# Designs tried in a protein design run: peptides against a protein of PDB entry 6D0Y. Part 28

Target 1, 225 residues: chain A of PDB entry 6D0Y
Amino acid sequence: ETEDHLESLICKVGEKSACSLESNLEGLAGVLEADLPNYKSKILRLLCTVARLLPEKLTIYTTLVGLLNARNYNFGGEFVEAMIRQLKESLKANNYNEAVYLVRFLSDLVNCHVIAAPSMVAMFENFVSVTQEEDVPQVRRDWYVYAFLSSLPWVGKELYEKKDAEMDRIFANTESYLKRRQKTHVPMLQVWTADKPHPQEEYLDCLWAQIQKLKKDRWQERHIL

## One batch from the design tools (peptide; made by RFdiffusion4, then SolubleMPNN)

Design b1_p11_6_s2 (from b1_p11_6, 5 letters changed)
Fold by OpenDDE base, seed 3:
Structure b1_p11_6_s2 (fold): chain B 225 residues (1-225), chain A 11 residues (1-11)
Amino acid sequence: as target 1 above (225 residues)
Amino acid sequence: SSYEEGWKRVL
């Protein structure tokens, strides 16, 4: 395969095809593996680019990376390292929208057997530990809690199956922080229904409630958060 | 989708 053709194949995977998505991903993984000796750097860059720029294809590309990692363990490691570098760069550049998406992408890589559960737990421990920092803006603390909580739909089940005690500790620390943080007083909209009035909740409190429900439901998601 | 196995610790 030429470099130009590889780019086309990687960018268009998951689009309309006569074949199943699974068949297309397996076929593409085989093509990419065969071309790694000649085009490793190009393939690595392409995968990092589409992972970052095409969030609507998150599960397609995490699956593809999972298949490639199974075929070539070293390449999988290089990909994760590249994504971690990109996350660090996004944080340094204050690109928090990109950063939170990258955390979600990395979270789903745990399901694809690319990242070990203990490593992801350690990352989340580091995130929640920011809530204990003194003399920093609350917005910093809030963002790391948001990044943690908003990633759990992608990885919470696996992490609790493997590291339940550590996850419970992270949850306890998160809950403690949410109780003591300052909440901005904003005029709240209230939705009144005949059966159940619902006041507007603060965004992190709302997310926390949704995640607690998801946990209670054994991480079986019925509705998109 | 099916995921094939290979574990990394790079975080």
Scores: peptide ipSAE 0.025, ipTM 0.672, DockQ to the pose 0.031; fails the geometry check
Fold by OpenDDE base, seed 5:
Structure b1_p11_6_s2 (fold): chain B 225 residues (1-225), chain A 11 residues (1-11)
Amino acid sequence: as target 1 above (225 residues)
Amino acid sequence: SSYEEGWKRVL
């Protein structure tokens, strides 16, 4: 297949088809596997690109990568490495929106058997450990907590099933930080509407409450977070 | 793995 054809196949997967999504993904994984000897670099770049630019297809592309990883473990590893590099670059460039999305993408790769649960736990331990750093802006601490918490809808179930003790420790550390952090920006950012009897909660406190509820519900999402 | 070591340096 030509490079242009590969691009078309990768970009259009999950769109309207006579076949099931699962069948299409399996088929595409087979095509990509067969073309790796000739187009490995191109395929890697394409997958990284769509992973970053098409957030609406997150689960489609994590599944595709999972299927490819099952066929070619080394390629799966190279993809993860590329995504980690991109995460680092995003952070260096202060592109925190892309960075947090990449963390979510990596989180869902755990469900697709591309990243091991212990490895993801280790990443989150590293993130939450930033809250203990001295002489750093609170915005830095807050972002890593946000990145952790906002990724749990995708991977919290798996991590608690396999690493419950470690996750409990991370949660305890997170809770402790949230209780002691400054919330001076809350009054400035709050939008008061007559229809809401309760004041707008600080964004991390709100997210924490949502995640606590999700955990209580055994990670079964009942509402859009 | 190399990628696991990679993200340890993300901070």
Scores: peptide ipSAE 0.025, ipTM 0.703, DockQ to the pose 0.019
Fold by OpenDDE base, seed 1:
Structure b1_p11_6_s2 (fold): chain B 225 residues (1-225), chain A 11 residues (1-11)
Amino acid sequence: as target 1 above (225 residues)
Amino acid sequence: SSYEEGWKRVL
C-alpha cells in the first residue's frame, strides 16, 4: 500500500461499506501489519492523529489498535507510548479537552487488551494523588479528579473486576478530597419553581454521584453521562 | 512532574 492509500483506509474505516465493520477492521489490521516494515512511522503517526482528531470514532480506533496489537505487540507498545507523549503535550499546552479525551481513549484500550488493568489503575492512582500534593492549584486537582471519574464509564467494570481493592482505595481518596475541597454554589440559580427542588450540585459532586450510581448498577449504563 | 513520569513508566 502507498502512504496515501493507507491514510485513506485509516481515515475512512467505520464508514459505509459493503462489508461489516468487524471484517473491515480485521482486514485493515492485516494490511497495516504487512506494511509496518516499510511504513511504521507513518502508520504510527496516522493512528495517533485519527485517535486524537476523530473522537466520534473512539471505539473503532481502539478496536483497530487492539487487533493490531495482537498481531504486533511491539507496535502496540509504541502506539501507547506515543499517546502518552501526546497526553503530556496536551497538558503542557493547557488543552484540557484533548487531554481528557486521550485519557478516555487510553481507558478504552484496556478493554481492547492493549493496556493492562494494573497499568491503568496505576495511572489513576497517580491522578488522584495530585489531590494530596502541596502547592498545587485546586483547578488542577479538580481536573485530574474529573479526568479519572469521567473515564470510568469506559473502564470501571474491568478495573473493579481485576483490582477491586486498589480501586476502592482510589475511590476513598477521591471522596475525601471532594469533601474537603472549596465549592462554589450560586444559590441564585436554584430553580425554585419546580415541585421537587432540583438541588444545584457542583459539577464534580454531580459527576461523583453519577459514578457512584454507575458502580452500584454494576457499570451498566442506562443513561449517557 | 513526578506523577506524570510515574504513569508513563507504568503504561
Scores: peptide ipSAE 0.027, ipTM 0.693, DockQ to the pose 0.018
Fold by OpenDDE base, seed 4:
Structure b1_p11_6_s2 (fold): chain B 225 residues (1-225), chain A 11 residues (1-11)
Amino acid sequence: as target 1 above (225 residues)
Amino acid sequence: SSYEEGWKRVL
């Protein structure tokens, strides 16, 4: 494949086709593997780009990377390293929306056998440990908790199956932080019923409640109300 | 930043 053709193939995967998505991904993985000797850097860059810029295709590209990793383990490692670098760059640039998406992408790579569950747990331990740091802005603490919690729909099941004790510790630390953190005072919606008026929950508290429910439902999202 | 640098090692 030519360089330009590779770009087209990578960008268009998952779009309407006469073949199944799985077949197309397997085929593309084969093409990319064959072209790594000549186009490794380009392929790596392209995959990082689509991983970052096409959130609607998250599972498509994590699957593709998973297939490539199975074919070429070293390339899979290089891809993960590149994504970690990109995550660091996003954080450095205060692009927290991109950063959280990258964490979510990395999380789904666990399901694709690109990142080991213990490694992802270690990352989340590092994230939640920020809440224990002294003399750091709460916005920083909040972001790392948010990044952790918002990624769990993609990887929580796998992590609890592999590292339940460690995950419980992370959850305990998260809960402790959420209880003691200062909540921003903003105008809030309130649900008023005859018997039970309730204020709108703060965004992290709301997310926490959703994740707790998800955990209770054994990480099946269809059970979330 | 120590935690960030550690990610490469654990992944």
Scores: peptide ipSAE 0.026, ipTM 0.690, DockQ to the pose 0.018; fails the geometry check

Design b1_p11_6_s3 (from b1_p11_6, 4 letters changed)
Fold by OpenDDE base, seed 3:
Structure b1_p11_6_s3 (fold): chain B 225 residues (1-225), chain A 11 residues (1-11)
Amino acid sequence: as target 1 above (225 residues)
Amino acid sequence: SSYEEGYKRVL
């Protein structure tokens, strides 16, 4: 296949088709695997691009990468390395919106057997450790906590199944930070449906409460369709 | 949307 055709296939996967998504992903993975000897660099770049620019297709592309990783472990590793480099670049450029999405993407790669659970735990340990840094803006500390907490819907179950003690420590450190930080009322992106009026809650406190409930519910959540 | 269980079956 030509490079242009590969681009089209990768960009359009998950769109309306006569075949199932699973069938399309399996077929595409096979095509990409076969073309790796000739187009590895191009395929790698394309996958990194769509992973970054099409957040609505997060689970589609994590699944695709998982399928490719199962066929070619080395390519999967190269993809992860590229995504980590992109995350570091986004952080360096203060592009926190892209950065948090990349953390979520990497988190879901754990479920796709591309990233090991201990590696993701180590990343989150590093994130939460920022709360212990001295003489840094609270917004920096808050962002790393946000990045951690907001990624748990994708990977919390897997991490607690394999690294519960380490996760509990991260949670304890997070809770400690949230109790001592300065709280301000900011608009929330989440829509809460409550039968009774509740006091206005700070966004990280709200997220923390949501994650605690999710944890209590053994990481079972309703799908947002 | 979160990860769909159907995707795990493909892997």
Scores: peptide ipSAE 0.019, ipTM 0.635, DockQ to the pose 0.042
Fold by OpenDDE base, seed 5:
Structure b1_p11_6_s3 (fold): chain B 225 residues (1-225), chain A 11 residues (1-11)
Amino acid sequence: as target 1 above (225 residues)
Amino acid sequence: SSYEEGYKRVL
């Protein structure tokens, strides 16, 4: 395959096809595996790019990476390393929107058997530990809590199945922080739902409530978060 | 969310 063709295949996976998504992903994984000897760096760059730029295809590309990791474990590791490096670069550049999305992507890689559950728990422990840092802006503390909580829809089930005690500790620390942090002023706008209108909440408190509900529902999403 | 568990059955 040519580099241009590989780019086309990677970018178009998950789009309308005569074959099932599963068949297409398996087929693409096979093609990419076969081309790794010649195009490893290019494939790595392409996957990192689409992972960052096509959030609507998050689960497609995490699955693809999972399939590739199963075929070539070393490549899977290199991909994760590249993504972690990108996360660090995004944080350094104060690109928090990209950073939070990368955390979500990494979270879903746990479900694809690319990242081990204990490693993700350790990452979240590190994030929540920022809330205990002294002499730092609250916005920094808030972002790491946001990054943690907003990633749980993708990985909370898996982490609680394997590391429930550690997750409970992280939740306790998060709850403690949310209770003691300074809340920002929010407009007194009322959010209307079908059955339960309520005033707009502070964004982290709102997210916390959503995640608590998700946890209570055994990590089965019933509503768009 | 974009998360769909159905994709994971490929693995």
Scores: peptide ipSAE 0.026, ipTM 0.685, DockQ to the pose 0.042
Fold by OpenDDE base, seed 1:
Structure b1_p11_6_s3 (fold): chain B 225 residues (1-225), chain A 11 residues (1-11)
Amino acid sequence: as target 1 above (225 residues)
Amino acid sequence: SSYEEGYKRVL
């Protein structure tokens, strides 16, 4: 395959074709594997780019990387390293929307057997540990909690199956932080119903409640968060 | 559901 053709194949995978998605992914994985000796750097860059810029295809590209990792373990490792570097760059650039999406992408890579569960637990431990740092703005603490909680729909089941004790500790630390953080509650934000006033929860408390429900439901989503 | 996606059929 030519370099230009590789770009086209990677960008268009998952789009409607005469073949099944599964067949296309397997085929593309084979093509990319064969071209790694000549185009490794380019393929890495392309995969990082589409992973970052095409969030609608998250599961397609995590699956593709999973297939590639199974074929070439070293390449899978290099891809993860590149994604971690990109996450760090996004954070440095204050691109928090990109950063949180990258965390979700990495989370789903656990399901694709690219990232080990203990490694993801360690990442989340690092995130939640920011809440304990001194002289850190609350907005920073809140973001890391948000990044953790908002990623659990993608990986919570796997992590609790393998690292339940560690996850419980992270949850306890998260709960403790959420209770002690400064919150702005305005009575005017209460929605009045015929029954009783329904106060508007701030976004982290709301997300926490949703994740606790998801956990209670054994990580089976019954509704979109 | 994030856990009930097509990639489970592949991986």
Scores: peptide ipSAE 0.020, ipTM 0.637, DockQ to the pose 0.039
Fold by OpenDDE base, seed 4:
Structure b1_p11_6_s3 (fold): chain B 225 residues (1-225), chain A 11 residues (1-11)
Amino acid sequence: as target 1 above (225 residues)
Amino acid sequence: SSYEEGYKRVL
């Protein structure tokens, strides 16, 4: 049926085609828009599913949602709401890997003009504010910092272009937390060279250093983080 | 919670 066909179209977008990806996405957005009156719930569910389960196609689906949002603003809003619900569910289920990916997805939706930059900044402010909460496990604090930092490769440029002062405040709070948090020390294997050996950094410290470098490079990546 | 407030702003 048409419903099954929609699933196929959504799942296969970005795969090998005689047409350009841009053309395929525009075409699919048109098809989905036309079918919203009859299949809105199904389309919403499908988009949420692929957004969650196909991380390799993150930018494809954020772009698709962006195109669809431009055609139907209300649907774009409903999609974001659904993604937020899914994020909450992932956190409640202690599925932190899924949760962080969802934050990255939401972050890239800023680039696709689905989520406003100030709203994303506000989310990150609230994430980092968890580091200031009393009587909470450090794993909780660490995760929100990780979620924030891990999303910046996708949205840092946009956020600093529009909300640099607020972002600097978030960075300051993050740095402060990273300096005072308990660090886990693990055995290190070092290759000894003529140079002075550099201690292996803890994972958040390492990520922080990478993001600082990315920021310094004006959010232009030369390598995969 | 702090993160929930963030979600509301994104919505």
Scores: peptide ipSAE 0.025, ipTM 0.710, DockQ to the pose 0.018

Design b1_p11_6_s4 (from b1_p11_6, 5 letters changed)
Fold by OpenDDE base, seed 4:
Structure b1_p11_6_s4 (fold): chain B 225 residues (1-225), chain A 11 residues (1-11)
Amino acid sequence: as target 1 above (225 residues)
Amino acid sequence: SSYEKGWKRVL
């Protein structure tokens, strides 16, 4: 494949096709593998780009990377390294929205056998450890907790299956932080019923409750209200 | 979820 054609193939994967998505992904993985000797850097850059810019195709591209990693584990490693660099750059630029999406992407790479579960647990341990740092802005602490919690719908099941004790420790630390952090005062919606008025929860408290429910439901997302 | 329907069939 030519360089331009590779870009087209990568960008359009998962779109309407006469073939199944699985077939298309397997085919594309084969094409990309064959072209790595000539276009490794370009393919790497393209995959990083779509991983960053096309959140609607997250699972498509993590799967593609998983297929490539199965064929060429060195390339898989280079891709992860590139994504980690991008995450660091996003954080340096205070682009928290991009950064959190990258964490989700990395999380789903665990399911695709690109990142080992213990490595992801270690990352989340590092994230939640920020809550224990002295003289750190709460915005930073909150973001790392948010990045952790918001990634669990993608990877929580796998991590608890592999590292339940470590995950429980992370959860305990998270809960402790959420109880002691200051909540921003914002106008809130209240659900008023005849018997039970309830205020709108703060966004991290709400997310925490959702994740706790998800955990209770054995990480089946369809049970979230 | 729609998420579970994707990669699980491929990997």
Scores: peptide ipSAE 0.030, ipTM 0.714, DockQ to the pose 0.042
Fold by OpenDDE base, seed 1:
Structure b1_p11_6_s4 (fold): chain B 225 residues (1-225), chain A 11 residues (1-11)
Amino acid sequence: as target 1 above (225 residues)
Amino acid sequence: SSYEKGWKRVL
C-alpha cells in the first residue's frame, strides 16, 4: 500500500462498510503488518495521530493496535512508547484535555492486551502519589486524580480482577485526598425545582461518587458517565 | 463500556 492509501485506510476504519467492523479491523491489521518493513515510521505516526485526534473512535483504534500487537509485538511496544511520549508532551504543553484522553486510550489498551495490568496500576499509583507531593498546586493534584478516576470506566474491571489489593490502596489514598482537599464553596445552588435539593457536588466529589457506584455495580455501566 | 463491545473478542 502507498502511504496515502495507508492514511486513508487508517482514518476511515470504523466507517460504513459492506463488511463487518471486525473483518475490516483484522484486514487492516494484516495490511499494516505487511507494510511495516517499508512504512514503519509512517504507520506509527498515523496511529498516534488518529489515537490523539479521533476520540470518537477510541475503541476502534485500541482494538486495531491490539490486533497489530498480536502480530508484531515489537511494533506494539514502540506504539506504547510513542503514546507515553505524547502524553508527556501534552502535559508539558498544558494540554490537559489531550492528556486525559491519552490516559483513557492507554487504559483501554489494557483490555486489548497491549499494556499489562500491573503497568497500568503502576501508572495510576504514580498519578495518585502526586496528591502527596509537597509544594505542588492543588490544581495539579486534582488533575491527576481526575485522570485516574475518569479512566476507570475503561479499565477498572480488569485492574480489580488482577490487582485488587493495589487498587484498593489507590482508592484509599484517593478518598483521603478528596476529604482533605480545599473545596471551592460553590454556593449550593439549590436547584429549587426538584423535591430533594441535589447538592451541587464539586466535580471531583461527583466523579468519585459515580466511580464508587460503578465499582459497586461490578464495573457494568448502566448509566452514561 | 469498552468491555461490552462484541469486537473485543477478536483480541
Scores: peptide ipSAE 0.032, ipTM 0.724, DockQ to the pose 0.040
Fold by OpenDDE base, seed 2:
Structure b1_p11_6_s4 (fold): chain B 225 residues (1-225), chain A 11 residues (1-11)
Amino acid sequence: as target 1 above (225 residues)
Amino acid sequence: SSYEKGWKRVL
């Protein structure tokens, strides 16, 4: 494919087609692999862009990257490095929404055999370790915990299968932090009590409960949103 | 989805 067509191919993957998504992804991976010698930088940039800007296609693009990584692991490595750089940039720019999404994207790359489970565990260890740092605002501690917990639906199963002891430690540290952190209550939600079917709950506590349930269910989601 | 994750594991 010509350079001008690459963007279209990458952006449109996963859209309505007569072929299966799997077939389309394999086909696109083949096209991109063939074009890497001439357009590596362009392809890398395009993949980083769509990964960042098209969150609705997260699993499509992680899969595509997984396929490419299987064909060219050096390229896969470069892609991960680019995404990590983007994550750091997002954090520096206080773009926390983008940052958390990037963490989720990276998390799902573990399932695609692009990122090793131990590497992801190490990342989450680093995240949760922020809760133990002195002179760090709670809002920042909370964000790292949120980024960790909110990514587990994508990678929790794989990480526990391979690094259960390490994950248990991270969970213990997370639980400890959640118990001791200051909780805020929104006045609007104060009308909700424990006596109601849906009592008021702090957002991280709520997320923690959800993740604990997911863990208990062996990381199997029983419904598709 | 579980289906997608399943397919990803066979890459």
Scores: peptide ipSAE 0.032, ipTM 0.698, DockQ to the pose 0.037
Fold by OpenDDE base, seed 3:
Structure b1_p11_6_s4 (fold): chain B 225 residues (1-225), chain A 11 residues (1-11)
Amino acid sequence: as target 1 above (225 residues)
Amino acid sequence: SSYEKGWKRVL
């Protein structure tokens, strides 16, 4: 495969095809593995790029990386290192939208057997610990809580199955923070249903309620978050 | 849910 063709294959995976998605992913993983000796750096960059720019295909690309990691463990390690480096760079550059996509991507890599559950728990512990920092803007604290909570639809089930006690502690710390934080006033919009009126909720409170419901439902999604 | 997608069985 040529470099240009690799880019096309990676960018178009998961689109309309006569073949199954599983077959396409397995085939692409084989092609990429064969080209690693010549194009490893390019493939790493391409996969990192699509992870950031195509959030709608997140689970497709994490699966692809999972397949590649199973074939070439060293490549999987190098990819994770590159993603962590990119996350750090995004945070330093205040690119918070990019950063949250990277956190979600890393989260789903746990399901793909690329990142160990304890490592992801440790990352989330570090995120929630920011809420305990003194003399920092609340917007910083809020973002790390948002990054944690908004990633749980991808990894919450796996983390609670393997690290339930640690996750409960993180949840307790998160709940404590949400209760004591200052809430920004927004013009009230009320949604009226035939059965019950609902006032507008603050965005983190709303997300927290959704995640609590998801947890109660054993991480089985019934509604779009 | 991504957990229930058929292509996750590839892993």
Scores: peptide ipSAE 0.032, ipTM 0.719, DockQ to the pose 0.040

Design b1_p11_7_s3 (from b1_p11_7, 5 letters changed)
Fold by OpenDDE base, seed 1:
Structure b1_p11_7_s3 (fold): chain B 225 residues (1-225), chain A 11 residues (1-11)
Amino acid sequence: as target 1 above (225 residues)
Amino acid sequence: SEADKALEEAS
């Protein structure tokens, strides 16, 4: 496949087709594998691009990466390196939403057998350790907590199955931070109904509560977060 | 795995 055609193939995978998604992904994986000797750098860049720009197709592309890693055991490492570089670049450029998408992508790669659970736990330990940094903006600390918590719907089950003790420690540290961080004046933003006023919960506290419920439900989602 | 090593070294 030509370089220009690869972009089209990668971007359009998962769209309506006469074939199954699984079949299409296997086919695309074969094409990409064959083109790695000539277009490895381009393929890596394209996959990083769709990871941050097409979050609605996250599971499609993580599956694709998983398939490629199974075919070429070196690909996973090269891709993760590219993703981490992109993550750092996104943060430097203040593209925090894209950065979150990249973290979620990496998280779901655990389910695709590209990244091991202990490695992801270590990454999240590093994230939460940012909360202990001194003389840094709270927005930095908050972002890493947000990135961690917002990724758990995709990987929390696997991480607790493999590293429950370590995850409990991360949760304890997260809870401690959330209790001591500066918060907005939530009471002023209460929603008043005819019968009873309801406080509008702070966004990280709200996310924390949702994740706690998800954990209690054994990581089985019953509603859209 | 290679990916694990990459993640560890890059993070």
Scores: peptide ipSAE 0.351, ipTM 0.910, DockQ to the pose 0.021
Fold by OpenDDE base, seed 5:
Structure b1_p11_7_s3 (fold): chain B 225 residues (1-225), chain A 11 residues (1-11)
Amino acid sequence: as target 1 above (225 residues)
Amino acid sequence: SEADKALEEAS
């Protein structure tokens, strides 16, 4: 396959087809596996790109990575390394939304058997530990909490099933931070929505409430998030 | 796995 053709195949997966999505993914995994010896770098870059640019196809591409990793190739390791490098780059460039997409992608890789639950828990422990850092901007602390909480809809069930005690500790630390942090965003937003009957809720508090409800509902979504 | 190692080292 040519590089251009590989790009087309990867970008178009999940579109309308005579075959099922699962069949198409298996087929594409086979094609990509065969081309890894010649186009590994390109394939890694393409998958990293669609992870950033096509977040609506998150589960499609995490499944694809899972299928590739299952074909007796250490592709998963190289891909995760690339994703983490991209995550760091996005943060340095202040592309926080893109960075969140990458964290969610990594989170869903747990469900695809690419990343083990304990490893993801450790990553989230590191994220929440940032809240304990002194002499750093609150925006840094807030982002890591946001990234953690925003990823739980995809991986919270799995992590609590396997590491409930550790997750409870992370939640306790998160709650403690949310109670003591400065909430300067609410006043700013209230100026723009002063005519609204309901007070504007701070974005992290809002997300926390949503995640608490999700946890209470045993990680089963009952509404559109 | 290699992925787990990569994640642990980079986090």
Scores: peptide ipSAE 0.348, ipTM 0.911, DockQ to the pose 0.021
Fold by OpenDDE base, seed 3:
Structure b1_p11_7_s3 (fold): chain B 225 residues (1-225), chain A 11 residues (1-11)
Amino acid sequence: as target 1 above (225 residues)
Amino acid sequence: SEADKALEEAS
């Protein structure tokens, strides 16, 4: 496969096809595996790119990475290294949304058997530990908490099933920080109507409440048909 | 796994 063709294949996966998504992913994994000897670096870069630029296809590409990792035991390590490098670069460039997408991507890799639950817990412990540092801007502390909480819809169930005690500790530390941090009231965009007015709530407090509800609901999200 | 090692070393 040519380099341009690989880009096309990776970017277009998941689009309307006569075949199932699963079959398309298996086929693409086979193509990419065969091209790794010649285009490993390009493939890694392409996958990192779509991870940060196409967050709507997160589960498609995490599944693809999982398939490749199953075929090539070294691929997962090389990819995660690339992702961490990209995460650092995104943060340095103040691309915080891209950075969050990368954290969510890494989180979902736990479900794809690329990253083990204990490793992800350790990563989140490191994130939340930033809240305990002195002389660090609150905006930085808030971002790490946001990155952690916003990733839990993808990986919270798995982490609590395997590392519940450690997760409880992280939650306790997070809650403690949220109670102590400076809060600013910001109007939220209302897209729904309720019988009772919803009080104005700060965005991290709102997210925390949502995650607490998700946890209470056993990490099961309701689907709107 | 190699991925776990990479995550631990890089983070």
Scores: peptide ipSAE 0.346, ipTM 0.909, DockQ to the pose 0.021
Fold by OpenDDE base, seed 2:
Structure b1_p11_7_s3 (fold): chain B 225 residues (1-225), chain A 11 residues (1-11)
Amino acid sequence: as target 1 above (225 residues)
Amino acid sequence: SEADKALEEAS
């Protein structure tokens, strides 16, 4: 496959087809695997790009990465390295939305058997530890908490099943921070719908409440928009 | 795994 054709294939996967999504992903994984010797760098970059620009296809691309990783290649490690590098770059560029998408992507890679649960827990421990840093802007602390909480819909179930004690500690630290931080009223889109109307709350408090509800519901989302 | 190592080293 030519480099330009690879871009087209990756960007268009998941679109309407006569075949199932699973079949298409398997086929694409085969194509990409065959082209890794010649286009590894490009493929890595393309996947990082769609991860940050096409968040609506998150599970499609995490599945694809999982399939590639399962084909006994060191692709998973190289991809995660690229993703972390991209995450750092996004943060430096103040592209916080893209950064969150990347964290969510990495989180869902746990479900795709690319990243182990303990490794993801360690990452989130590092995120929440930022709340304990001194002489840093609150916006930094808030973002890492937001990134952590925002990722739990994708990985919370798996992490609590395997590392419940560690997750409880992270939750306790998060709750402690949320209680002591300065409150600001920023509108936030509700990801989860509840039967009862939610009172107007500060955006992180609102997210925290939603995550607590999700946890109570054993990480099962009843309504997905 | 290599991915885990990458994540741990990069975090």
Scores: peptide ipSAE 0.349, ipTM 0.910, DockQ to the pose 0.021

